Peptides against a protein of PDB entry 5HOI. Designs and how they scored, part 9

Target 1, 351 residues: chain A of PDB entry 5HOI
Amino acid sequence: FRYMPFSPAGTPFGFTDRRYLTMNEVGYVSTVKNSEQYSITVSFFDVGRFREYHFEDLFGYDLCFLNEKGTLFGQSKTGQIQYRPHDSIHSNWTKIIPLQAGERITSVAATPVRVIVGTSLGYFRSFNQFGVPFAVEKTSPIVALTAQNYRVFSVHYSQFHGLSYSLSELGTSSKRYYKRECPLPMSLPNINSDMKKDANLDYYNFNPMGIKSLFFSSYGDPCIFGSDNTLLLLSKWRSPEESKWLPILDSNMEIWKMSGGKETTDIHVWPLALAYDTLNCILVKGKHIWPEFPLPLPSEMEIRMPVFVKSKLLEENKAILNKKNEIGADTEAEEGEEDKEIQIPVSMAAE

## One batch from the design tools (peptide; aimed at target 1 K285)

Design b1_p10_3_s3 (made by RFdiffusion4, then SolubleMPNN; from b1_p10_3, 4 letters changed)
Fold by OpenDDE base, seed 5:
Structure b1_p10_3_s3 (fold): chain B 351 residues (1-351), chain A 10 residues (1-10)
Amino acid sequence: as target 1 above (351 residues)
Amino acid sequence: SSALKELINS
């Protein structure tokens, strides 16, 4: 296993000179290779609220986090971080995070009030929005971070214990844990099944955990979207005894329903955010599971708990077809079995 | 979503 730099919804270069460093509901950050340099562009979905900007990156930033006030950049190997406010009122700042031999920054997060840096050795570093440090804590190795206001959702990985998560609040004087290194019931990428496609190997080499994104919902619940294309939401996290992960959307199941029960292998959901009851996402058509350039417009997908099994729906539809044939409707329409649209119950059909 | 139906049918 190798610790790789993680950013929410970041994409690999693949065979191209460009990639997305991060994307969410606010916008998307792209980087383009230009010889030994990079050009970074920070773009926004709300073009009326924000102005796109670009700059030359001499450091090769491989970590990014975008929020409504600024963009945090990081270089995983050198430990350099930069915060760039979107407005011109606040100054950019740069800092070097001290790294041990072989240590990497694995993830960064920023809110309007906090900056968080996590490392492959489990150093959790917290700062205010001006880069003033609060604390350094030693945790299990950090593989992903997201933050909303004062709250931090951290994902940890141990070769011995697998995935764990923490949910913490970074007050002015103290850190509070709601959850501390609890087991995370997320499926890891299955190398043997998934690596049959070259595109999946490229993505696995970029992101070995298969975490496409993690964010807080509009209600402040931690969300994670893994390689299984299932959106998990941490429910009841304020009550330790009631806390549970809910599979609130199987995006592969939703694509399958909308295709009339056809297996589609070229349509992919790329998660951005959860707003109320809708997953904001990019719909990707093609070989790669990640969006290419130009970025498609965001789409909304209604959240639905996967309460049914494809096999049962197929059996029920076969049983309905067999009953229609027994009722003696002599319509010999030899329409090939492959094109029969599966009638999904209207209550379960996505509008 | 209409966008997903359009993408599946394209």
Scores: peptide ipSAE 0.083, ipTM 0.847, DockQ to the pose 0.602
OpenDDE base, seeds 1, 2, 3, 4: peptide ipSAE 0.078, 0.080, 0.076, 0.083; ipTM 0.844, 0.845, 0.840, 0.847; seeds 3, 4 fail the geometry check

Design b1_p10_3_s4 (made by RFdiffusion4, then SolubleMPNN; from b1_p10_3, 4 letters changed)
Fold by OpenDDE base, seed 4:
Structure b1_p10_3_s4 (fold): chain B 351 residues (1-351), chain A 10 residues (1-10)
Amino acid sequence: as target 1 above (351 residues)
Amino acid sequence: SERLKKLINS
């Protein structure tokens, strides 16, 4: 296992000279290789609210976090971070995070009020939006971070304990934990099954945890979208005893439903954010599970608990077909059983 | 979504 730099919904270069450093509901940050340097573009979905901007990156930023006020960049190996406000009201600032030998920045997050840096050795560093440090805490190795306002959702990895998560609030005087290094019931990428496709190997090498993204919902609930394409939401996190992960969307099941029960291997959900009851996502068509260039417009997918079983839907559709055949309804041709569009009950169909 | 249906059928 190697600690890789993680950014929410970041994409690998693959065989290209360009990738997305991060994307969310605000926008997307791209980087293009230009000889020994990179050109970074910060783009927005709301072009009326924000202006796209670009700059030359001489450092090779491999970490990014986008919020409504600015973009945080990081270089995993050198420890350099840069915050760039979207507006001209505040100045850009840079900082070097002190790293030990072999330590990497693994994730960065920024809100309008906090900057967070997590490392492969489990150093959790907190700053204000101006890069003034609050604290340094030693945790289990951090593999992913997201933040909303004063709250931080951190994912940790231990070789002995697997994935854990913390949910904390970074007040002015102290860090409060709502959850501290609790087990994270997320499926890890299956090296043996998934590595048969070169595209899956490239993605695994880029992101060995398979965390496509993590974010806070519009209600402030931690969300994570893993390699199994299931959206997990942390419910009841304010009540330690009641807190649970809810599988609020199986995106593979939703794609299967929308295909009329056809197994699709070239359609992928790329998560951006959860707004109310809707997953904002990019629908990706192609060999790669991640979006290429140009970025497709976002799509919305309603959250639905995966309470339905494919086999039961297949049996119900077979029973309906058999009943139609018994009633002497027209012998529409023997299209093979595999080509028949599965009628999904309207109550189960995503609009 | 209609968009997903269009993408699958395209």
Scores: peptide ipSAE 0.033, ipTM 0.800, DockQ to the pose 0.626
OpenDDE base, seeds 1, 2, 3, 5: peptide ipSAE 0.032, 0.033, 0.009, 0.033; ipTM 0.796, 0.797, 0.545, 0.798; seed 3 fails the geometry check

Design b1_p10_4 (made by RFdiffusion4)
Pose (drawn by RFdiffusion4):
Structure b1_p10_4 (pose): chain A 322 residues (1-190, 198-318, 341-351), chain P 10 residues (1-10)
Amino acid sequence: FRYMPFSPAGTPFGFTDRRYLTMNEVGYVSTVKNSEQYSITVSFFDVGRFREYHFEDLFGYDLCFLNEKGTLFGQSKTGQIQYRPHDSIHSNWTKIIPLQAGERITSVAATPVRVIVGTSLGYFRSFNQFGVPFAVEKTSPIVALTAQNYRVFSVHYSQFHGLSYSLSELGTSSKRYYKRECPLPMSLPNDANLDYYNFNPMGIKSLFFSSYGDPCIFGSDNTLLLLSKWRSPEESKWLPILDSNMEIWKMSGGKETTDIHVWPLALAYDTLNCILVKGKHIWPEFPLPLPSEMEIRMPVFVKSKLLEENKEIQIPVSMAAE
Amino acid sequence: KEEKLWKEIN
C-alpha cells in the first residue's frame, strides 16, 4: 500500500496546473504549477484581519495546514517544512525532517503553540511555534493529523487493525494520551472521481477539532462523525451528526442530484462551514465559492416518509421534533 | 440559515 500526502480539505491537480493544499474556516491555500516551480497563494475569508499574500515555492510543497496565527508547509519527499506566521512580526523558520528509505511525510499540523509532523513509518515529531523540538516518538504509520491548542487528533493505518485514531495532549510537561489507537469507524471508499481517491485513498475529505474541542472527521461517505465522550475511554462513541447527502436531497426538493457536493471546512457548534461544489467532480475548483453553512441534523429522516408528507421538502412536525 | 442554504443550492 502506498501512503499519500494528506492535508485537510486538499484537492488534486486533476487535468489542471493548480490545486488546493489545505482549506478550513480561516482561509484556503492554493498552489499553481509555474514551469519548474510552484506559486503558493494563502487566502483568508475574514479579509479584514489578515492580508492575502503569495510567494514562490522552490521546493514543491504538497503538505499544508492553516491556523489563525500562521501557515505550515511541508514536502512529503524531501522532508522540508516551513512555518510562515501571518504577521510580519514573527520570522519564518525552516527545518528538514529526517526521512529513512521510503519514509514519506504523510500529514502535518500546526497550532499557535505546536507544530506536528507525521511520517509513513510512524514518526511523531513535535515542535513549538518556533521550531524547537520537544520529543521524537514512534507510533503506528500516520495518515492524517489535526491539532487544536495543545491537543492532537491523529489517524493511523496498518495492515492489521485497519484505520485507528489516537487523541493526545501535548502538555508543557509530557505527552498524555486520552485515546491510543482505538477503532475509527469511518467508511472507506468502495469512475469520474478516480483522480481524487488516488490523491486521497482513505477518502478522508477533512478532519478537525470542533469549535468546542471535539474531534471530527469527514470521510468519503459524506457523513460528519463526531467523537463523543472522549475523556472517558470506556464511553467513547463516534456519532454520525450530519448526512450531507440527505440535506442536499431535502433542500433540492427531493431530487437526486449528481452535481452538488459538500466540502468540509470546520464545525462551529451546530453549523458545518463548507464549500458547496457544483459540477461533475466532488472537489472544489477555481475560483473558490463563498463558504456555506449547513446545520447538523441527526440521521433520522427517511426519504420515503418525507415524500408522502409533501404530497423545499416539508418535514412533518412530529418527525422534526423527534 | 436553512433559507440561505436553500437559496445557495438553487

Design b1_p10_4_s1 (made by RFdiffusion4, then SolubleMPNN; from b1_p10_4, 6 letters changed)
Fold by OpenDDE base, seed 4:
Structure b1_p10_4_s1 (fold): chain B 351 residues (1-351), chain A 10 residues (1-10)
Amino acid sequence: as target 1 above (351 residues)
Amino acid sequence: RREELKKRIL
């Protein structure tokens, strides 16, 4: 297993010279390879609130985290991190994270008040927004980080135990755990099934965990979106005994419903954020499961528990069609059985 | 929302 640099909703280069380092509800960070250097652009969805900016990257930043106040960059191999406030009032700062031989920065996160660095050896390093260190903790190997305010959601990997997660709060004096290295019930990418397509191999090589993104909801609940295209939300995390992962959206099921019950293989959900009851996402059309350039406009998908069985909906729709044919109601022309849009009951339809 | 999503998916 190889630890790869993870950033929320980051994309591979693929066959191109450009990729997204990260994207979320605030915006998207792109990098373009220009010979020995990179050009980084920080773009925003709210163009009235923020101004796009770019800079030359001589370090080859492969880690990124975007928030409302700035962008954190990291170089997984060298240990260099840079924080760039969006506002010119605050200075950029750079720091080198000490790495052991073979250690990599695997993920970085930044809030307006905290900077977090996670490594392949499980070093969890915390800083303030000015790069002043608070603590270094040794955890299980970190594969992904996200943060909101003082809270950190960390994903860990063990060869023996698979994925685990922690939920912690980085106060001024101490770190509090709400969850500490608890099992994460997320499916890992199936190498044997997915590797049949070169595009899936490229993505797997970029992101072996298949974590497309992780974020906090607008309510401050940890969310994760894996290779199974299911959005998991950690419910009741303040009550250790009541805390559970909820599959709040099967995006493949929602795409199937939106296509009228046709199996589509060229539409993919790329998660950005969860705002209230809506997944902010990019709908990707094409062979690649990740967005290409230019970035499509974000879409909103309502969260829905996957309680429906496709087969039952198909059987019910066949039964309705057969009844219509028996009643001699003018069934408009022989659109083949495959082309008939499944009537999803209004109670199941997105409004 | 459904119609806008349909127009992007179709």
Scores: peptide ipSAE 0.030, ipTM 0.515, DockQ to the pose 0.627
OpenDDE base, seeds 1, 2, 3, 5: peptide ipSAE 0.027, 0.027, 0.027, 0.024; ipTM 0.523, 0.508, 0.518, 0.514; seed 3 fails the geometry check

Design b1_p10_4_s2 (made by RFdiffusion4, then SolubleMPNN; from b1_p10_4, 8 letters changed)
Fold by OpenDDE base, seed 2:
Structure b1_p10_4_s2 (fold): chain B 351 residues (1-351), chain A 10 residues (1-10)
Amino acid sequence: as target 1 above (351 residues)
Amino acid sequence: RDSRLASLIS
């Protein structure tokens, strides 16, 4: 296992000179290799609210976090971070995070009020939006971070304990934990089954934890989207005893339903954000599970608890077809039983 | 909303 730099919905280079450093509901940050340097572009979905900008990156930023006010960049090996406001009113700032021998920045997060840096040795560093430090805490090794306002969702990894998570609030005077290094019930990528496709190996090498993204919902609930393409939401996190992870969307099941029950191997959900009851995502067509260039327009997928079993839906549709045939309804469609569009219950059909 | 997915699956 190697700690890799993680950014929400970041993509590998693959066989290309370009990748997305991060993407979310605000926009997407791309980087292109130009000999020994990189060109970074910060693009936005709301082109009326924000202006796209670019700059030359001489440091090779491999960490990124985009918010509504700015973009945080990080270099995992050197410890350099840069915050770039989207406006021209506020100045960019750069800081070097002190790293021990072999330590890496593994994730960064930024809100309009906080900057957070997590490392492979579990150093959790907090700053304000101007790069003024608040605290340094040592936790279990951090593999992913996201933040909303004053709240931080951190994912930790131990070789002995697997994945854990913390949910904390970074007030002005103190850090409060709502959850502290609690078990995270997310499945890790299965090396043996999934690595049969070269594209999955490339992604695994880029992101060994298989965390495609993590974010806060519009309601402020921690969300994580793993390699199993299931969206997990942390419900009731304010009540420690009642808090639980809910599998609020099986995106593979939703793609299967929307395809009329056809098994598709070339459609992939790439998560951006959870807005109300909809997953904002990129629908990716092709062999790669991540979006390529140009970026497709975002899609919305309604959240639904995975309560249906494919086999039962197939059996129910066969039983309905058999009953229609017994009633002498001229089903003129002699199309083979296996290729028939599955009647998805209207309450489970996407609008 | 379905139109984009339909256009990818078709």
Scores: peptide ipSAE 0.013, ipTM 0.632, DockQ to the pose 0.533
OpenDDE base, seeds 1, 3, 4, 5: peptide ipSAE 0.013, 0.012, 0.012, 0.012; ipTM 0.631, 0.626, 0.624, 0.637

Design b1_p10_4_s3 (made by RFdiffusion4, then SolubleMPNN; from b1_p10_4, 8 letters changed)
Fold by OpenDDE base, seed 2:
Order: C-alpha cells, then sequence, then structure tokens
Structure b1_p10_4_s3 (fold): chain B 351 residues (1-351), chain A 10 residues (1-10)
C-alpha cells in the first residue's frame, strides 16, 4: 500500500499530458505537463460569477482544493502549499509544511476561513485563510480531507483498522470533534475483480482507496463516493448515538434504470457535489471511469435509497408483458427480451 | 429532468 495524494474528484493523467487536479460544484482545476513545468487552469461552471485563470506551476502541484473564494494547491513530497484567491485583490500566499522523512501531504482542504493539511503520518495541520497556523494534531494517517466553513471531514487509514473518519469543527480557540476516528463503512476497491481491466489498474494506482470524491452536502452533511459508486451520507452526526451512514444513491443502479434496464459498461458517474436532493456529477462515456477533456457539462442525479432489486424489476416487467399478451393488446414486434426498455414505475422516474 | 438526463446518456 502507498499513500497517494488525494484531491476531491481528481483524475489521473493516464496516457495523457493532462488531468484534473480537482473538481466540484464550483468548477474544475486542470494541469497540463509542459516538459519540467505544469500549466494550471482554474475553470468555473458559473462563468458569469467567476473568470477562468491560469498560471505556470514550477513545483508540480499534485494536491488541490477549490472553493468559492480561492484554490489551495499542494505538493505532496516537498510540503509546499499555495493559496490563490480567485479575486486578484487578495494576495496569493505560499508556505512549506514541515515533513518528516517519508511523510507526504496526502490531502488538503480550504474554506474561506480555514486551510487544512493532512499527512501520511497523521499530522493534521490547521491554518486560517491567510496561512497563519492554529494547531498541529497527531491522528491516524490521513488519506482524504474536505471542509465546509469551520467543519472538516477527514478520512483516515490504518493497516490494522482499515478506514475511519472524523468530523470536527475548527473554532477560534479549539478543535471540537463530533466524530473521532470512527469506522467508515466504505468498501475498498476489489483488486481481484476490478484489476482485470487496464483502465481500473491505472485509476487504482492513482487512488488506491477508491474515494472518487468527498464533500459536504448543501445541508452540511459529510458525503463520500467510493469505488462501488455508492454515495454515502453521514446522517444525524450532531447526535453521536443516532449518527449513521446512509447509502443515498447507487449510481450504477440509476445508470441501469436510465438505460432502460440494459447493462451499460461505458457510462460512469463522476461525483462533484450534493445539492439538496441531487447529486451534481459528470456523466462519463467511454472506457475510463473518470472524465477526460473536454469536460462534459455537469448532470443532476436525484438521490434514491437503493431499495430496488434488478431481478424483481425484470420479473415485474415480464409479468406486465405477459398480461398485455393475455389481454390481446396489439403485438408490438418481437424485439428480443434483452432489448425491451424496462418500464420504471413513474414513482421511480425522477421528474 | 430524467428525459434530459436520458438524452445526455443515450
Amino acid sequence: as target 1 above (351 residues)
Amino acid sequence: RDKELKERIL
């Protein structure tokens, strides 16, 4: 196992000279290899609110976090971080995070009020938006971070305990935990089944935890989207005893429904954010499970608890077809049973 | 919304 730099919805280079460092509901950050340097572009979905900008990266930033006020960059090996406000009125700042031998920055997060750095040794470093340090805490090894306002969702990995998570609030005087290194019920990538496809191996080498993204919902609930393409939401996190992970979307099931019950292997959900009751995502067509260039327009997918069984839906559709045939309703032509669009009940069709 | 999503997926 190797700790890799993680950024929300970041993509590998694959066989290309370019990748997305991060993407979310605000926009997407791309990097292009130019010999020994990189060209970084910060692009936005709301082109009326934000202006795209670019710069030369001489450091090889491999960590990124985008918010509505700026972009945080990090270099996992050197410990360099840079914050770039989107507004040119505010100054960029750069800092070097002290790293021990073999330590890596594994994830970074930024809000308008906090900057967070997590490391492979479990150093949790907090700063204000100007790079002034607040605290250093030693935790289990951090593999992913996201933050909203003062709240931080951190994912940890231990070789002995697997995945855990913390939910904390970084106040002015102290860190408060709502959850502290609790078990995270997320499935890790299945090396034996998934590695049969070369495209899955490249992604696994880039992201061995299979965490495609993590974010806070618009309601401020921690969300994580794993390699199983299931969106997990942490419900009732304010009540320690009532807090639970909810599988609020099986995106493979939703793709299957949208495809009329056909097994599709070339459509993939790439998560951006959860806005109210909709997953903002990129629908990726092709061999790679991640978006390529140009980036497709975002799509909205309604959240739905995975309560339906494919086999039951197939049986119900067969029963409806048999009843239509018994009633002597006109034989629409014998398109093979595999080609018939599954009638999804209207209550299951998103409007 | 599903129709527009279907047209983007199909």
Scores: peptide ipSAE 0.011, ipTM 0.379, DockQ to the pose 0.660
OpenDDE base, seeds 1, 3, 4, 5: peptide ipSAE 0.007, 0.000, 0.006, 0.007; ipTM 0.446, 0.367, 0.448, 0.440; seed 4 fails the geometry check

Design b1_p10_4_s4 (made by RFdiffusion4, then SolubleMPNN; from b1_p10_4, 8 letters changed)
Fold by OpenDDE base, seed 4:
Structure b1_p10_4_s4 (fold): chain B 351 residues (1-351), chain A 10 residues (1-10)
Amino acid sequence: as target 1 above (351 residues)
Amino acid sequence: RRKELAERIL
C-alpha cells in the first residue's frame, strides 16, 4: 500500500496536464502543469461572493482544502503548506511541517478557525487559521481529513484493521474525541474487478482508498463517499452508543432509476457536499469517473435510503406489462428488455 | 429536481 496525498473530490491528471486539486460547495481548485511549475486557479460557484484568483505554484502543491475564507495548499513530500485567504485583508502564510524520513502529508484541512495536517505516520498537527500550532498528536496513519468549524473528521488506515475514523473537536485548550479510531464500514476498491478499465487504474493509483470525498453535512454530520458510490452519513455521533453509519444515498441506484432502469456505465456521481437533504455533486459523463475540464455545473441529488431492490422493480414492471398485454391495450412494440423504461413508482419519484 | 437531473443525464 502507498500513502497518496488526498484532497476532497480531487482528480488525477490522467493523461492531461491539468487536474482539480479539490472541489466542494464553495468552489474548485485546479492546477495546470507549465513545464517546471504549476498554475493554480481558485474558482468559486458563487461568483458574486468570491473572485476567482490564480497564482504560480513553484512547489507543486498536491494537497488542497477550500473553505469560505481561504485555501490551504500542501506539498506531500516537502511538508510545505500555504494558506491563502480569499480576502486581501489577511496575509498568506507558509509553513514547513517537519516530516520524518519517508513520511508524507496525506491530507490537509482548513476551516476559518483551524488548520489540520495529517501524515502517513499518523501525525495529527493542529494550527489556528494563522498557522500558530496548538498540538501534535500521534494517531493511526491518516489517509483523509475534513473539517468544519472546530470539528475534524479523520480517516485512518491500518494494514491490519483497514479503515477507521475519528471525530474530534479542536477546542482552545484540548482536543475532544466523539469517536476515536472506530471501524469505518466503507468498502475499499476492488483492484481485480475495477482495474479492468484503464481509466479506473489511473484513479486507483491516484486514490488507493477510493474515497472520492468526505465532508461535514450542513447539520455537521460526517459524510464519506467511497468507490462504491454510496454516501455514508455518521448519525447520532454525539451519543457514542447510538452512533451509526447510514447509507443515505446509493448514487448508482439513483443513476439506474434516472436511466429508466438501463445499466449506464458512462454516468458518474462526483460528490461535493451535503446540504440539508441534497447531495451537491457533479454529474460526470464519459469514460472517466471524475470530472474533466471544463467543470460541469453542480447538480443536486436528493438523499434516499437504498431500500428498493432492482430485481423486484424489474419483476413488477414485467408484471404490469404482461397485464397490459392481457387486457388488449395497444401493442406497444416489444422493445427489447434493454429498452423498456422502468416506471419508477410515484412514491419513489422525487417531486 | 429529478427531471432537471434526468435531463442533464440523458
Scores: peptide ipSAE 0.021, ipTM 0.463, DockQ to the pose 0.728
OpenDDE base, seeds 1, 2, 3, 5: peptide ipSAE 0.019, 0.019, 0.016, 0.016; ipTM 0.466, 0.460, 0.461, 0.450

Design b1_p10_5 (made by RFdiffusion4)
Pose (drawn by RFdiffusion4):
Formats: structure tokens, sequence, C-alpha cells
Structure b1_p10_5 (pose): chain A 322 residues (1-190, 198-318, 341-351), chain P 10 residues (1-10)
């Protein structure tokens, strides 16, 4: 099996010379093939706070993670990473991650206080926001990483357990695991979208902490999974809280559509900030549309019953209250 | 709803 470079909400090149590296509630990072180099553009949705800028990529960064304080870039093959703070007060720094034979950097994540690099051999290298290393750790092969403040949500893969996740906190003292390689019941992919699933074999469209600090993941099944009770290991449950396919179906008047798709950015309490993609492909294009907001709904709505009541989709009060 | 208007926007 070949591990692919992962970034949250990243898109493939397809038949173009540009794609999105990473995408969330802060903004979007795109890259354009420029003859022999690349042109990276860092954009923001709150235009008033940060200034959109661009720079030339002489290395071919294919890994990226965005937070409110800076942008982290990475190269899956050479192992070079660069952290670019949004403000000009703080300097950019660059490090090269040691990679063994065939070892690839599979995912990177950054917070205002931590930088995380994961490799295909299971190396977990952590730094502060300035590049000072804390500890190098060996874990299962990492396929996806996201972080918030001091906490890290990592997704692992092997040939035995399949897809597992670890939830840990990088405290000032030492590293503490909340959950260590527990089952991750995300649906795996089972065609016009072949380009995407070669770029992202797991179908992990994006994963992120919620605005209130709960781990979330958005697989190829277009269902938002939230980790509940992660502080008590014996009570941990993955809860499906939004069937985005059902919501598009309900808002479209019960019509099956093959051209409307959801691209996850982040979860804010009960609202999924996303990009509504119209077209044959399931990933967003250029220019990037304005973000949309989709309220979470428990998957308790049956299509057949909703069609009877309407004879937008009107929902029976008795069912809506449930 | 606002979401529905966005879905059906040309």
Amino acid sequence: FRYMPFSPAGTPFGFTDRRYLTMNEVGYVSTVKNSEQYSITVSFFDVGRFREYHFEDLFGYDLCFLNEKGTLFGQSKTGQIQYRPHDSIHSNWTKIIPLQAGERITSVAATPVRVIVGTSLGYFRSFNQFGVPFAVEKTSPIVALTAQNYRVFSVHYSQFHGLSYSLSELGTSSKRYYKRECPLPMSLPNDANLDYYNFNPMGIKSLFFSSYGDPCIFGSDNTLLLLSKWRSPEESKWLPILDSNMEIWKMSGGKETTDIHVWPLALAYDTLNCILVKGKHIWPEFPLPLPSEMEIRMPVFVKSKLLEENKEIQIPVSMAAE
Amino acid sequence: SKLREEILAP
C-alpha cells in the first residue's frame, strides 16, 4: 500500500496546473504549477484581519496546514517544512525532517504553540512555534494529523487493525494520551472521482477539532463523525451528527442530485462551515465559492416518510421534534 | 432557508 500526502480539505490537480493544499475556516491555500516551480497563494475569509499574500515555491510543497496565527508547509519527499506566520513580526523558519528509505511525510499540523509532522513509518516529530524540537516518538504509520492548542488528533493505518486514531495532549511537561490507537469507524471508499481517491485513498475529506474541542472527521461517506466522551476511555463513542447527502436531498426538494457536494472546513458548535461544490467532481474548483453553513441534523430522517408528508421538503413536526 | 437559496443559486 502506498501512503499519500494528506492535508485537510486538500484537492488534487486533476487535469489542471493548480489545486488546494489545505482549507478550513481561516482561509484556503492554493498552489499553481509554474513551469518548473510552484506559486503558493495563502488566502483568508476574514479579509479584514489578515492580508492575502503569495510567494514562490522552489521545493514543491504538497503538505499544508493553516491556523489563525501562521501557515505550515511541508514536502512529502524531501522532508522540508516551513512555517510562515501571518504577521510580519515573527520570522519564517525552515527545517528538514530526517527521512529513511521510502519514508514519506504523510501529514503535518500546526497550532500557535505546536508544530506536528507525521511520517509513513510512524515518526511523530513535534516542535514549538519556532522550530525547537520537543521529542521524537515512534508510533503506528500516520495518515492524517490535526491539532488544536496543545491537543493532537492523529489517524493511523496498518495492515492489521486498519484505521485507528490516537488523541493526545502535548503538555508543557510530557505527552499524555487520552486515547491510544482505538478503532476509527470511518467508512472507507468502495468512476469520475478516481483522480481524488488516488490523491486521498482513505477518503478522508477533512478532519479537525470542533470549535469546542471535540475531534471530528469527514470521510468519503459524506457523514460528519464526532468523537463523544473522549475523556472517559470506556465511554468513547463516534456519533454520526450530519448526513450531508440527506441535507442536500432535503433542500433540493427531494430530488436526487449528482452535481451538489459538500466540502468540510470546520464545525462551529452546531454549524458545519463548508464549501458547496457544483459540478461533476466532488472537490471544489477555481475560483473558490463563498463558504456555506449547514446545520447538523441527527440521521433520523427517512426519505420515504418525508415524501409522504409533502404530498423545500417539509418535515412533520412530530418527526422534527424527535 | 439560506442554505436552500445557496443550493439553488445559478

Design b1_p10_5_s1 (made by RFdiffusion4, then SolubleMPNN; from b1_p10_5, 5 letters changed)
Fold by OpenDDE base, seed 4:
Order: structure tokens, then C-alpha cells, then sequence
Structure b1_p10_5_s1 (fold): chain B 351 residues (1-351), chain A 10 residues (1-10)
């Protein structure tokens, strides 16, 4: 296993000179390799609220976190971080995070009030929005971070215990834990099954955990989207005994439904955010599971508990077709049973 | 939805 720099919804270069460093509901950050330097562009979905900007990156930032007030950049190997406010009122700041030999920054997060740095040795470093340090804590190795306001969702990895998560609040004087290194019931990428396609191997080498993204919902619930394309939401996290991960969307099932029940291998969900009861995502078409350039427009996918079985839907659709044929609706031709679009019952939209 | 209320309940 190798710790890799993680950013929410970040994409690999693949065979190209360009990638997305991060993307979410606010926008997307791209980097283009230009000889020995990089050109970074910070783009926004709300072009009326925000102005796109670019800059030359001489450091090779491989970590990024975008919020409504600024962009945090990090270099996993050197420990350099930079915060760039989107406005011109607040100054950019740069800091070097002290790293031990072989230590990497694995993830960074930023809110309007906090900056968080996580490392491969489990150093959790917190700062205010101006880069003033609050604390350094040693945790299990951090593989992913996201944050909203004062709350931090951290994913940890141990070779002995697998994936765990923490949910914490970074007050002015202290860190409060709601959850501390609790088991995370997310499936890891299966190297033997999933890596048969070169595109999956490239993505695995970029992101060995298969965490496509993690974010807080609009309600402030931790969400994670793994390699299984299932959106997990942490429900009732304020009640330690009642807290549970809910699989609120199987995006493979939703793609299958959208495709009329055809197995599609060329459509992929790329998660951005959870806004109320809708997953904001990019529908990726092609061989790669990640968006290429130009970025497609975001799509919305309604969350649905994966309570339906494909086989039952196929049987129900066959039963409806057989009933229509018995009622003497014109037998238009024997187009093979495999090509008939599955009518999804309307009741599936109302639960 | 009833789902939303069950998910986002404090």
C-alpha cells in the first residue's frame, strides 16, 4: 500500500497533461503541466458569484480543497501549503508543514474558518483561515479530509484495522470528537476484479482507497463515495449509540435504471456534493471513470435507498408485458426480449 | 420525503 495525495473528486492525469485537482458544488480546480511548471485554474459553477482565476504553480501542487471563500493548495512531498482567497481583499498565505522523513501530506481541507492538514503518519494539523496554528494531534494515518465550518470528517487507514473515520469539531480552545477512529464500512477497491481494465489500474494508482469524494451534506452530515459507487451518509452522528452509515444511493443501480435496464460500462457517476436529497454529480461518458476536459455540466441524482433488486424489476417488467399481450394490445414485432426498456415503477420515486 | 426525515434526524 502507498499513501497518495487525496483531494475530493480529484482526477488523475492519465495520458494527458491536465487533471482536476478537486471539484465540488462550488467549482473545479484544474492543473495543466507546462514543462517543469503547472498552470492552475480555479473555475466556478456560479459564474455570477465568482470570477475564474489562474496562476502559475512552480511547486507542483497535488492537493487541493475548494470552498466558497478560497482554495487551499498543498504539495504532498515538500509540505508546502498555500491558501488563496477568491476575493482580492484577503491576502494569499503560504506555509511549510514540517514533515518527517517519508511523511506525506495525504489530504488538506479548508473552510472559511479552518485549515486542516492530514499526513501519512497521522499528524492532524489545524489552523485558522489565516494559517495561524491551533494544534497538532497524532492520529492513525490520515488518507482523506473534508471540512464544513468548524467540523472535520477525517478518514484514517491502518494496515491492521482497515478504514476508520473521525468526526470532530475544531473550536477555538479545543477539539471535540463526535466520532473518533470508528470503523468505516466502505468497500476498498478489489485489485483482482476491478484492475482488469487499464483505466481502473491508473485510477487505483492515483487513489488506492477508491474514495472518489467525501463531503458534508447541506444538512451537515458526513458523506463518502467509494469505488463501489455507493453514497454513504453518516446518520445521527450526534447520538453515539444511534449513529449509522446509510447507503443512500447506489449510483450503478441508478445508471442501470436510466439506461432502461441495460448494463452500461461507459457511464459513470462522479460525485460533487449532496444538496438536500440530491447528489450533485458529473455524468461521465467514456472509458475513464473520471471526468475529462471540458468538464460536463453537473447533473442531479435523487437519493434512494438501494432496496430494489434488478431481478425483481426484470420479472415485474416481464409480467407487465405479458399482461399487455394477454389484453390484446397489438403484437408489434418480436424485437428480442433483451432490448425492451424497463419501465421503472413510479412508486420508486415517492419513497 | 420520509426517507429525508429518517436520514437527517438529529
Amino acid sequence: as target 1 above (351 residues)
Amino acid sequence: SELSKKIHAP
Scores: peptide ipSAE 0.028, ipTM 0.720, DockQ to the pose 0.030
OpenDDE base, seeds 1, 2, 3, 5: peptide ipSAE 0.028, 0.028, 0.027, 0.026; ipTM 0.717, 0.720, 0.717, 0.716; seeds 2, 3 fail the geometry check

Design b1_p10_5_s2 (made by RFdiffusion4, then SolubleMPNN; from b1_p10_5, 3 letters changed)
Fold by OpenDDE base, seed 4:
Structure b1_p10_5_s2 (fold): chain B 351 residues (1-351), chain A 10 residues (1-10)
Amino acid sequence: as target 1 above (351 residues)
Amino acid sequence: SKLAELIHAP
């Protein structure tokens, strides 16, 4: 295992000279290799609220976090970070994070009020939006970060304990933990099954934890989307004894439903954000599980707990078809059983 | 939705 730089919904280069550094509900940050330098573009979904901008990156930023006020960049090996406000009112700032030998910045996060840097040695560094440091804490090795306002969701990895998470609030005077290095019940990529496809190997080499994204919901609940394409939400995190991870969406099941019950291997969900009861995502079509260029328009997918079994839905649809045939509808019997679109029961709509 | 209440109920 090696620690890799993680950014929410970041994509690998693959065989191309370009990738997304990060994407979320605000927008998407792309980088293009130009010989020894990079050109970074910060693009937005709300083009009326924000203006796209670009700059030359001489440092090779491999970490990024986008929020409504600015973009945080990081270089995993050098420890350089840069914050770029979207407006011209606030100045850009750059800082070097001190790294030990072999230490890497593994993730960065930024809110309008906090900047967070996590490392492969478990150094958790917090700053205000102006790059003034608050604290340095040593935790288990950090593999992913996201933040909303003063709250931070951190994912940790230990070779002995696997994945854990913390949920903390970065006040002015102190860090409060709601959760501290608790077990994270997310499935890791299955090296033996998933590595059979070259496209999955490239993605695994880029992101060995398979965390496609993590974010806070619009209600401020921690969400994580792993390699199993299941959206997990941390419910009741304010009550330590009641707190649980809920599988609120199996996106593979939703794609299967959308495809009329056909197994599709060329459609993939790429998570952006959770707004209320809707996953904002990119529907990716192709060999790669990540979006390519140009970026497709975001899609909305309504959250549904995975309570339905495919086999039962197939049996119910067969029973409905058999009843229609018994009622003397001359639907020619010769179209093979495999091509019939599955009618999804209306009861799968949110109550 | 009943799901949102189940998820986000304090």
Scores: peptide ipSAE 0.028, ipTM 0.735, DockQ to the pose 0.030
OpenDDE base, seeds 1, 2, 3, 5: peptide ipSAE 0.028, 0.027, 0.028, 0.028; ipTM 0.729, 0.733, 0.740, 0.730; seed 3 fails the geometry check

